# Designs tried in a protein design run: peptides against a protein of PDB entry 3S8F. Part 76

Target 1, 157 residues: chain A of PDB entry 3S8F
Amino acid sequence: VLTLFVAVPSLMTAFTVAASLEFAGRLRGGRGLFGWIRALPWDNPAFVAPVLGLLGFIPGGAGGIVNASFTLDYVVHNTAWVPGHFHLQVASLVTLTAMGSLYWLLPNLTGKPISDAQRRLGLAVVWLWFLGMMIMAVGLHWAGLLNVPRRAYIAQV
Target 2, 166 residues: chain B of PDB entry 3S8F
Amino acid sequence: DEHKAHKAILAYEKGWLAFSLAMLFVFIALIAYTLATHTAGVIPAGKLERVDPTTVRQEGPWADPAQAVVQTGPNQYTVYVLAFAFGYQPNPIEVPQGAEIVFKITSPDVIHGFHVEGTNINVEVLPGEVSTVRYTFKRPGEYRIICNQYCGLGHQNMFGTIVVKE

## One batch from the design tools (peptide; made by RFdiffusion4, then SolubleMPNN)

Design b2_p13_2_s3 (from b2_p13_2, 8 letters changed)
Fold by OpenDDE base, seed 1:
Structure b2_p13_2_s3 (fold): chain B 157 residues (1-157), chain C 166 residues (1-166), chain A 13 residues (1-13)
Amino acid sequence: as target 1 above (157 residues)
Amino acid sequence: as target 2 above (166 residues)
Amino acid sequence: DAQEFIQAIGAAL
């Protein structure tokens, strides 16, 4: 049980970011319990990408607690569950954050703003990436629960 | 103005922190619930048993595949299994239906996996350590053993078979 | 087999 306290710093970080988003949304005119979410700059891929990464990180983090549990790990260890977990963590959060960073960095370094076409394309890319990642992650977690082994090309379910 | 902003941010952070702690509590509670209501299906960690991987093929209970299945009681068997690059021995492993089987699994070379399809048997096999798994096969037939830990060029083809006899 | 496995887990929980 004490091992689960390892999740505290990560949760604190994640929810601090969420707090920052709420504050930003409210500064942009959002009101009420959820109005601040709509007020965030969803038209900017540099914003959308890392936020989608964070959203993917939520179930991944929950899975991390499961994986860290000695007893529950017997169920999921070295099954497709594990790849499902770290694809959310790495291919979602880290990758989307990197994508978002590039959408900010390149215009900044070149001094040239992205065109509207590039912006729209960027939005499409990050949303499609997120969608694909979620489908893959759900599939892998489900397969893991069905005892599909990790690092094997064949499974009996 | 800055003070007001700071106070507002702090309030939001406190709220989200509280939520974080609540979620942590929920997860811990769920784990505690599973432990409290646990009746079967979980393989607890046993006593650490060690062997010398350099001699395990030469002497001891793993040395002769023909003697790998040992009856320890009227309906109890111990099976000494080696996972190696790239296969299992004995292969096939023959055990009777309905008997309590204790698998003692080790490796003479590198880390392997021991995943038995159709069962909850899934352990890593480390050189120098003995993995112990207890299982009772209720249905006769063939159960495939799959290596689910990368162990080299032949990893993808590393399979074994357990034959459960009526 | 998968169903039995899931049922076993469910029964254990």
Scores: peptide ipSAE 0.021, ipTM 0.806, DockQ to the pose 0.017
Fold by OpenDDE base, seed 4:
Structure b2_p13_2_s3 (fold): chain B 157 residues (1-157), chain C 166 residues (1-166), chain A 13 residues (1-13)
Amino acid sequence: as target 1 above (157 residues)
Amino acid sequence: as target 2 above (166 residues)
Amino acid sequence: DAQEFIQAIGAAL
């Protein structure tokens, strides 16, 4: 019971971040139920990277609740499901946040802004990374549900 | 100003918080549903049972693979399984179809996995602890046991077999 | 059957 309640502060934190994004988008002129999303600075890789990380973290967080459940963990533990979860949490959120932080930090430290070409390349990199991670994660979670074992080179499927 | 911003943020937080609570209930419902549908025929370990890994090969129910399968009642068996570097004993494990099997699994050396293909049996095996899994095989045939916990250089070759007889 | 149910969930993903 207590393990499931750990989800409460985590969800509160996650959705507080979402609320902050909504506020920021509305301050930038976004209106309506979803118009604030489009108003966010999607042309800045320093913004896009960590946001994509957060988007990957959402299903990962849901998976965290699953993994924290005694009964559900029995089903998914040490299957391909677990690497799928980790790639969302580490290879997506942490990695993309690190990328985003560098896109902000390096220009500020050097005093030299990134060129438009570098900005476009940065956007391409983070979007492609996100796409690849999502494909991999979905595949791993699916395989895990099909009882593909973790740390094994063979599978029944 | 900061006050207006705070008030606006609070309004959005209320909506997102409500959504978060709704999602929490969805997850709880999913857990309850999954429990009802995925635990049929399998009872995971619920008690902590300890054993001395240094003597488990020499004495006790795990010491002799020929005595590993014990009939405990009508159509009920206990199977004492060792997971070790790098294999399982007994191997093969022979059990009858339709019988209720209680697996008592431990390790004399390092942590291993006990993943039975074609079933939902999947547990870690710790030296000094006994993993207990209850399962009934409905279909005869061979079921491969896979170690899904890294246990050393021979990990990738660590397999066992359960033979379910009619 | 638990396996069938798990497979159904996997196929839906």
Scores: peptide ipSAE 0.020, ipTM 0.796, DockQ to the pose 0.022
Fold by OpenDDE base, seed 5:
Structure b2_p13_2_s3 (fold): chain B 157 residues (1-157), chain C 166 residues (1-166), chain A 13 residues (1-13)
Amino acid sequence: as target 1 above (157 residues)
Amino acid sequence: as target 2 above (166 residues)
Amino acid sequence: DAQEFIQAIGAAL
C-alpha cells in the first residue's frame, strides 16, 4: 500500500525532471523530438552520472510495483530478483548521483576546474559503472525469475 | 521573459505527463504479462494461524517428528514442519507422489525460510505463526529445502529434504 | 558562519 502510494508522486517527479532536461536541451540548441537529448552536456560526468542513475531507476521503479503486488511478490520474494531491484535503486541511482555530485561539488568548492584528463576519466568511470550495474541487475532479475534463492550459495538452476 | 519561460516549461511538462499516462498502460500490461506467465500454480496462503513458539517443541502436532506426517484423506496429507536453527524436522519429509500435501510450518526460535527447489514453494517461517502451503508432487525423488532467510551462523548450512515416494 | 567555513575548506583544498 505504501509503495503504491509513493509511486505516484515519484513518477510525477521523474517526468518533471525529464521535462526539465528537455527544456535544457532545447535551450542548448536541440531540435525535434529527440534532438534535445543530444544537445545535453554528455561531456560532463557531473551530468552523465545522475542521468544514468535515473535511467537505471526506471526499471527499478517498475520492479518496486511488482514487489509490492501480492501475487507477483510471491513469485519474486526472497529470490535473486530482490537484490537485482536493490542494486538498481541503490548502486545505480544513489551511487551514480553521489558520483555526479562529487564531480560538481569539489570543483565548485575549491574554485579549481577539473582537468580534461580527469573529465575523461570521470566519464569512463561513470559509464563503466552503469554498464556493469545493468549487466548485474539483468542477471539477478533473470535468475530470480528462475527461482534462484536469495541468501543461498547454491541453486538448482 | 519569465512568463514565457514558465509557459514553455509547462508545455514540456504537459507533454511528459501525457507520455506518462501511456507508460502507465505499458507498465500495467507488463505486470499483467508477468502475472500470466509466472504465477501458474500459485500456492495460496492458508488461514492465519498462531502458535506459541516457546511450547511448540514440547506439545502439539510439531512436538514429535514421527507423527509429523498425518494422513487426512485418501490422497491428502498434512505435514507439520519445524524450521529451526539450523535445520528442519522431520528430515527427511516423506510423502507419496501425487498426494495433496498441506505443509504447516512454524519456528521455535527465529525467522527462517522454506524454499523447496524444483517447486514454487517459497515462504518465510515466523515464530508464533503457522505458514500453510499446499502442494502436490507430481514427480518422485528428492527435493531440497533451502533456508533463504538469514537466521544465524549456521544459515548457509541449513538444508532439508523432501522425499517423494512412488 | 557556515558559508565562510565552507569557503575556507574549499580554499584549503
Scores: peptide ipSAE 0.006, ipTM 0.759, DockQ to the pose 0.015
Fold by OpenDDE base, seed 2:
Structure b2_p13_2_s3 (fold): chain B 157 residues (1-157), chain C 166 residues (1-166), chain A 13 residues (1-13)
Amino acid sequence: as target 1 above (157 residues)
Amino acid sequence: as target 2 above (166 residues)
Amino acid sequence: DAQEFIQAIGAAL
């Protein structure tokens, strides 16, 4: 009940954020249907990390609706599917947002800007984190659909 | 300038909201399609039933494992299963191939899981409540029951077996 | 059956 209650407002919020990104990209000189995406500051880990988190949130949010569906939940409940959903929501969206926040917050708190080397390292970290998380999430969802249980060390498949 | 900016933002928001609405219908359609083509053969049966977990071992249909499998029709059975720390009874559960089986599962102690490998039978078992699942085994053989809800120190070793006979 | 259905979906991912 709670999941379904927040699903629609969450979608509205997510797409409002997307609208803000489009506006920002166009202000930065992006043109056309997709040109605004390229105009966004992809050289800043404080920007890239939360955006990658949002990308992970798309399948995660869809999975939330599945998990809240009475009939479909019977199939996926207490399988590896559930951890897959969690890793998209918590370990991707929340974690990457926190990482991005740190890349902004620490320079402001210390008064010391990050070096170019630190910036490049930060970009590598968030992209590698996202890639690894997507691989794991796909694997967990796949395993869940193959009826691999959670909280069990063995499976028949 | 501010008014112009607000109008521009509003236009983008309207477009994305329209897209959002369209995607909502796509997701609903996908769910409907999945349900329409679903042939898993597991259907929750019955209504919420309550039992006293403190007496379920002493009286009633769960009290005697030897009487747990009850034929209710020509090709229909009810199986009264207890999930407990740390196992299942009866064990093994013996049922005929092709028969409609109604599992009535409860617990005398804590919450357990009832996950049958090779099927989509997967329910949580709460003390004081009866979980009801209807299933027909099409293939003979052994099906392992796994507890997928943490229930204590022996949780990882809590297994049962369903034997489907020809 | 259940096994065939879920493995088909899994394989499609």
Scores: peptide ipSAE 0.020, ipTM 0.782, DockQ to the pose 0.020

Design b2_p13_2_s4 (from b2_p13_2, 9 letters changed)
Fold by OpenDDE base, seed 3:
Structure b2_p13_2_s4 (fold): chain B 157 residues (1-157), chain C 166 residues (1-166), chain A 13 residues (1-13)
Amino acid sequence: as target 1 above (157 residues)
Amino acid sequence: as target 2 above (166 residues)
Amino acid sequence: DEHEFIEAVGTLL
């Protein structure tokens, strides 16, 4: 139980980010419990990418708590579950944040805004990346629960 | 107004912080519930046992693979297994069906994995430490041992076999 | 039971 307190600072940080999103959405005219979400700039890949990363981070974080559990970790350790967790935390959150940062940074550095076509392409890229990552992550977690080993080319199932 | 905005942000932060703490409680409760009701499939870790990896091949219970399987009771065995680059010994490991098997696994060289297909046996093997796993094979047949920790150029080909006899 | 435990873990997700 005490080990789970390690998650407290991370959760505090994550939900502070969520608070910032809610504030931003409400400033943009969103109302109610969920209306602020719709008010966020979903047409901007620089925004959508890191937000999708955050969404992937939620199950990844929950999995992190599982992985930190002594007893539960025995079930998942060195199985396909572990790389599934990695891809949610690194290949989803970190990578999508990097993509989003790039979509913001390059136009600002060059002084040239992205075209509408580039914007739409950017949206397609980040959504497809997220979709693919979620499919892979679910598959890896599922395989891990079926005792598919990590770092092996063969499996019983 | 910056002051109003700041106050609003703080209010949202407080709300989400409360939610965070609630979720933490839920996670702890779920883990506790799972452990309390579903522990039958869990193999507990043994006590920390140390061994000298530089002499484990020359002396002691791991030195002779022909003596690796030791009967400790009427239906109990201890199997002393070495995981090395790149294989396992003894290989195959022969044990009777229905017997309680205590695997004592160590490594003379680098870190390896010991993953037995068809079972929940899955441990890392560290040089200088003895991994202890208790298991009873209910079904006869062959069970493959897989190394699931990278251990060198031959890692992908590092396999062993447990043969469970009727 | 291993399957029961795995199912329980899955429920935690």
Scores: peptide ipSAE 0.026, ipTM 0.805, DockQ to the pose 0.025
Fold by OpenDDE base, seed 5:
Structure b2_p13_2_s4 (fold): chain B 157 residues (1-157), chain C 166 residues (1-166), chain A 13 residues (1-13)
Amino acid sequence: as target 1 above (157 residues)
Amino acid sequence: as target 2 above (166 residues)
Amino acid sequence: DEHEFIEAVGTLL
């Protein structure tokens, strides 16, 4: 009940952020239905990190609704599905947002811009983190659907 | 200038809000579809039953493991299972193949899990509450019970066995 | 039946 109640405002917020991104992309010269996406600053890890976090949060949010369903929860509860959901929410969105925040905050606090090498390294870290998180999340969700238990070191499917 | 920017932002927000509503309906539809087509794995919730965890080992149907399996009909059994730190009783649980088994599971100490491999049986066991699960084993053999709720230092080794006899 | 559904979902994920 509480999850479903929070889901609606969260969706509104998420799509408001998307609207802001579209506006920003169009201001940067992006045109068309999807051209604004390419116009966003994908060369900045401070931007890329939280955006990737948001992308990972989408399936995680959908999973939250599943977990909150009485009927569907019987299928996924205390299986590997649950940690899969949590890792998308915490290890993806929260962690990547924190990482992105640091890429913005530290240069601003010190007054020194990051070097090009540091920027490239940051991009690599963020993208690799996202990739790894997606692989793990898919695996955990799949395992959960196969009734692999949570908090057990052995399982037979 | 600020007014123009504000108006532009509002236009995009309206578009995305419309999209968000559409997606909401899509998600609801997907959930509904899943519920309608994939119900075989759903364990129906039992009625809430309460028990005193402090006396459950001393008196009542859980007190004697030798009396834990009760035949309630020609092909129906009730099994009174205790999940405790760190194991299950009775262990093994012996039941006939093809019989309808009603598991009534409770705990005398802390919260445990009751996850039976090879089945859709997966419930949490709370002290003071009785978890009821109905299942029919179609295949003979051994089914391992796994505790999937952390319950202490011995959690990782907390296993039981259901033996389904021909 | 159930396995096919799980595999389909797994493929989509």
Scores: peptide ipSAE 0.024, ipTM 0.778, DockQ to the pose 0.027
Fold by OpenDDE base, seed 1:
Structure b2_p13_2_s4 (fold): chain B 157 residues (1-157), chain C 166 residues (1-166), chain A 13 residues (1-13)
Amino acid sequence: as target 1 above (157 residues)
Amino acid sequence: as target 2 above (166 residues)
Amino acid sequence: DEHEFIEAVGTLL
């Protein structure tokens, strides 16, 4: 009865962060329903990385509800679906957050600001990482639905 | 200024919290819809059955692979399968087409997987527990059993075969 | 099957 209530704290946390982003965007001059998004500092890899992680976490979180569902878990358990979920949760959100943290932390620790070249490279890295992770995750989830087993090098589809 | 900012933050938080709750209900509704329309393909968990993994090879229905396939009724069979490091027994498992097969699967050593290609049979096999799966093979042929739970050095080579006879 | 649906929902919740 209470199984899916585990999702409530996670959703609350995620959307609280979203609320903070909206507030920040509006403080930066963004207006309207979507204008606040454009106003966010998309030129800063320290910002972009964790935000992309959050975006990847959305489908991962939805998948988490599926994985936590007794009946639906039977369909997806120990298939390629599961590593797809992991890559969204860990390799996207956690990893990108760590990457973003480094882009903030290292300049502060060293007292040296990142160069423009480093900034541009950082943006390229986090966007390419995100894109690659999304492609892989979609592929793994799709394969899982086709009954491709987890932890196996062979499958009959 | 701080007070105004606080009020604004609260307004956004309330909005997003409401959205989060709404999305939760949407997800529940989607799951409910999926279950309502796709129940035929879902095999619910059976009753928990225990076995002693230290003696399962020596005594009981899993002890003799030659007697692993037991006819329990007209067009009904029970197959006692052991998943072990690194294989399955009996191997091959021979069953007739169109018969209702009840697989009773356990392990004498570590956790294994029991994934049958071309079917929806996919269960973990725990030492000390008996996994029960019911399935009817509609098509004759060979179905590969894949271990999809890491079980040691030979995990990647741990395969079995179900032969469905006409 | 209504019974299966009810059981599934009950298990899910």
Scores: peptide ipSAE 0.016, ipTM 0.799, DockQ to the pose 0.020; fails the geometry check
Fold by OpenDDE base, seed 2:
Structure b2_p13_2_s4 (fold): chain B 157 residues (1-157), chain C 166 residues (1-166), chain A 13 residues (1-13)
Amino acid sequence: as target 1 above (157 residues)
Amino acid sequence: as target 2 above (166 residues)
Amino acid sequence: DEHEFIEAVGTLL
């Protein structure tokens, strides 16, 4: 009951954001079941970064439910699974949203738009960051399921 | 115009909410499946049990490592383990293969971990509380105990051994 | 197993 008390509102919020993205994409000319995704401003790092963060948050959120489960937490607690979850939530979602926020905030604060070179570099940074985080997170979760301990320099495997 | 926009947004929200609910059930099903297939072997057997960490070394079942392994029934044992800075007692822990082992683990000092490699035994050990874990070792050999909760400067060197005899 | 599933769901809730 307690787990669902947290999980349900979180899911509702996440999918409400997705609904807003769909609406925005359709307003930009996207059509069909997935065409609205392509219509979103993927050339803007201020948009791409937080969206990638949200994508990373999906498995992270599911992992949160797992970690909150009494029986499953016993299995994964203090294994490499836990830092895997953290890297999805903090190093992916929070960090990428912060990056995206900066790409919006700094130009507005200074009154100077970012150059095209800076924009392209920003896109490269956020995509590479996301890729790296996903690789590491998948690896950590995998290792955790293999019972690799957290806070230990050695592993049984 | 505003009304049309709101209506459109609501339609998308309804669709995504329905999808959200469906995904919730999928996640619950997946969790249930993983629980059913991968949580077997270690049974949390214990009610919350308290102990005085200031006297646990002097009196009681943890006081003498030579008396730490207690046979409680046919092919059933209770092992009273201390996790301390920085090691485990007794060390090694000797138990027979195929026996049902109930570990009663506590700490006289700070919080430690009790992670047995090759098994799914993995609990935190709190001073003043007794962690209870039930496990049956099916294979003979040595199983290393690892502390996976930071407990001080010697944390990385805190190891124990369980010896399972035929 | 249905019982295991129900127990798992019950534990999660």
Scores: peptide ipSAE 0.016, ipTM 0.756, DockQ to the pose 0.024; fails the geometry check

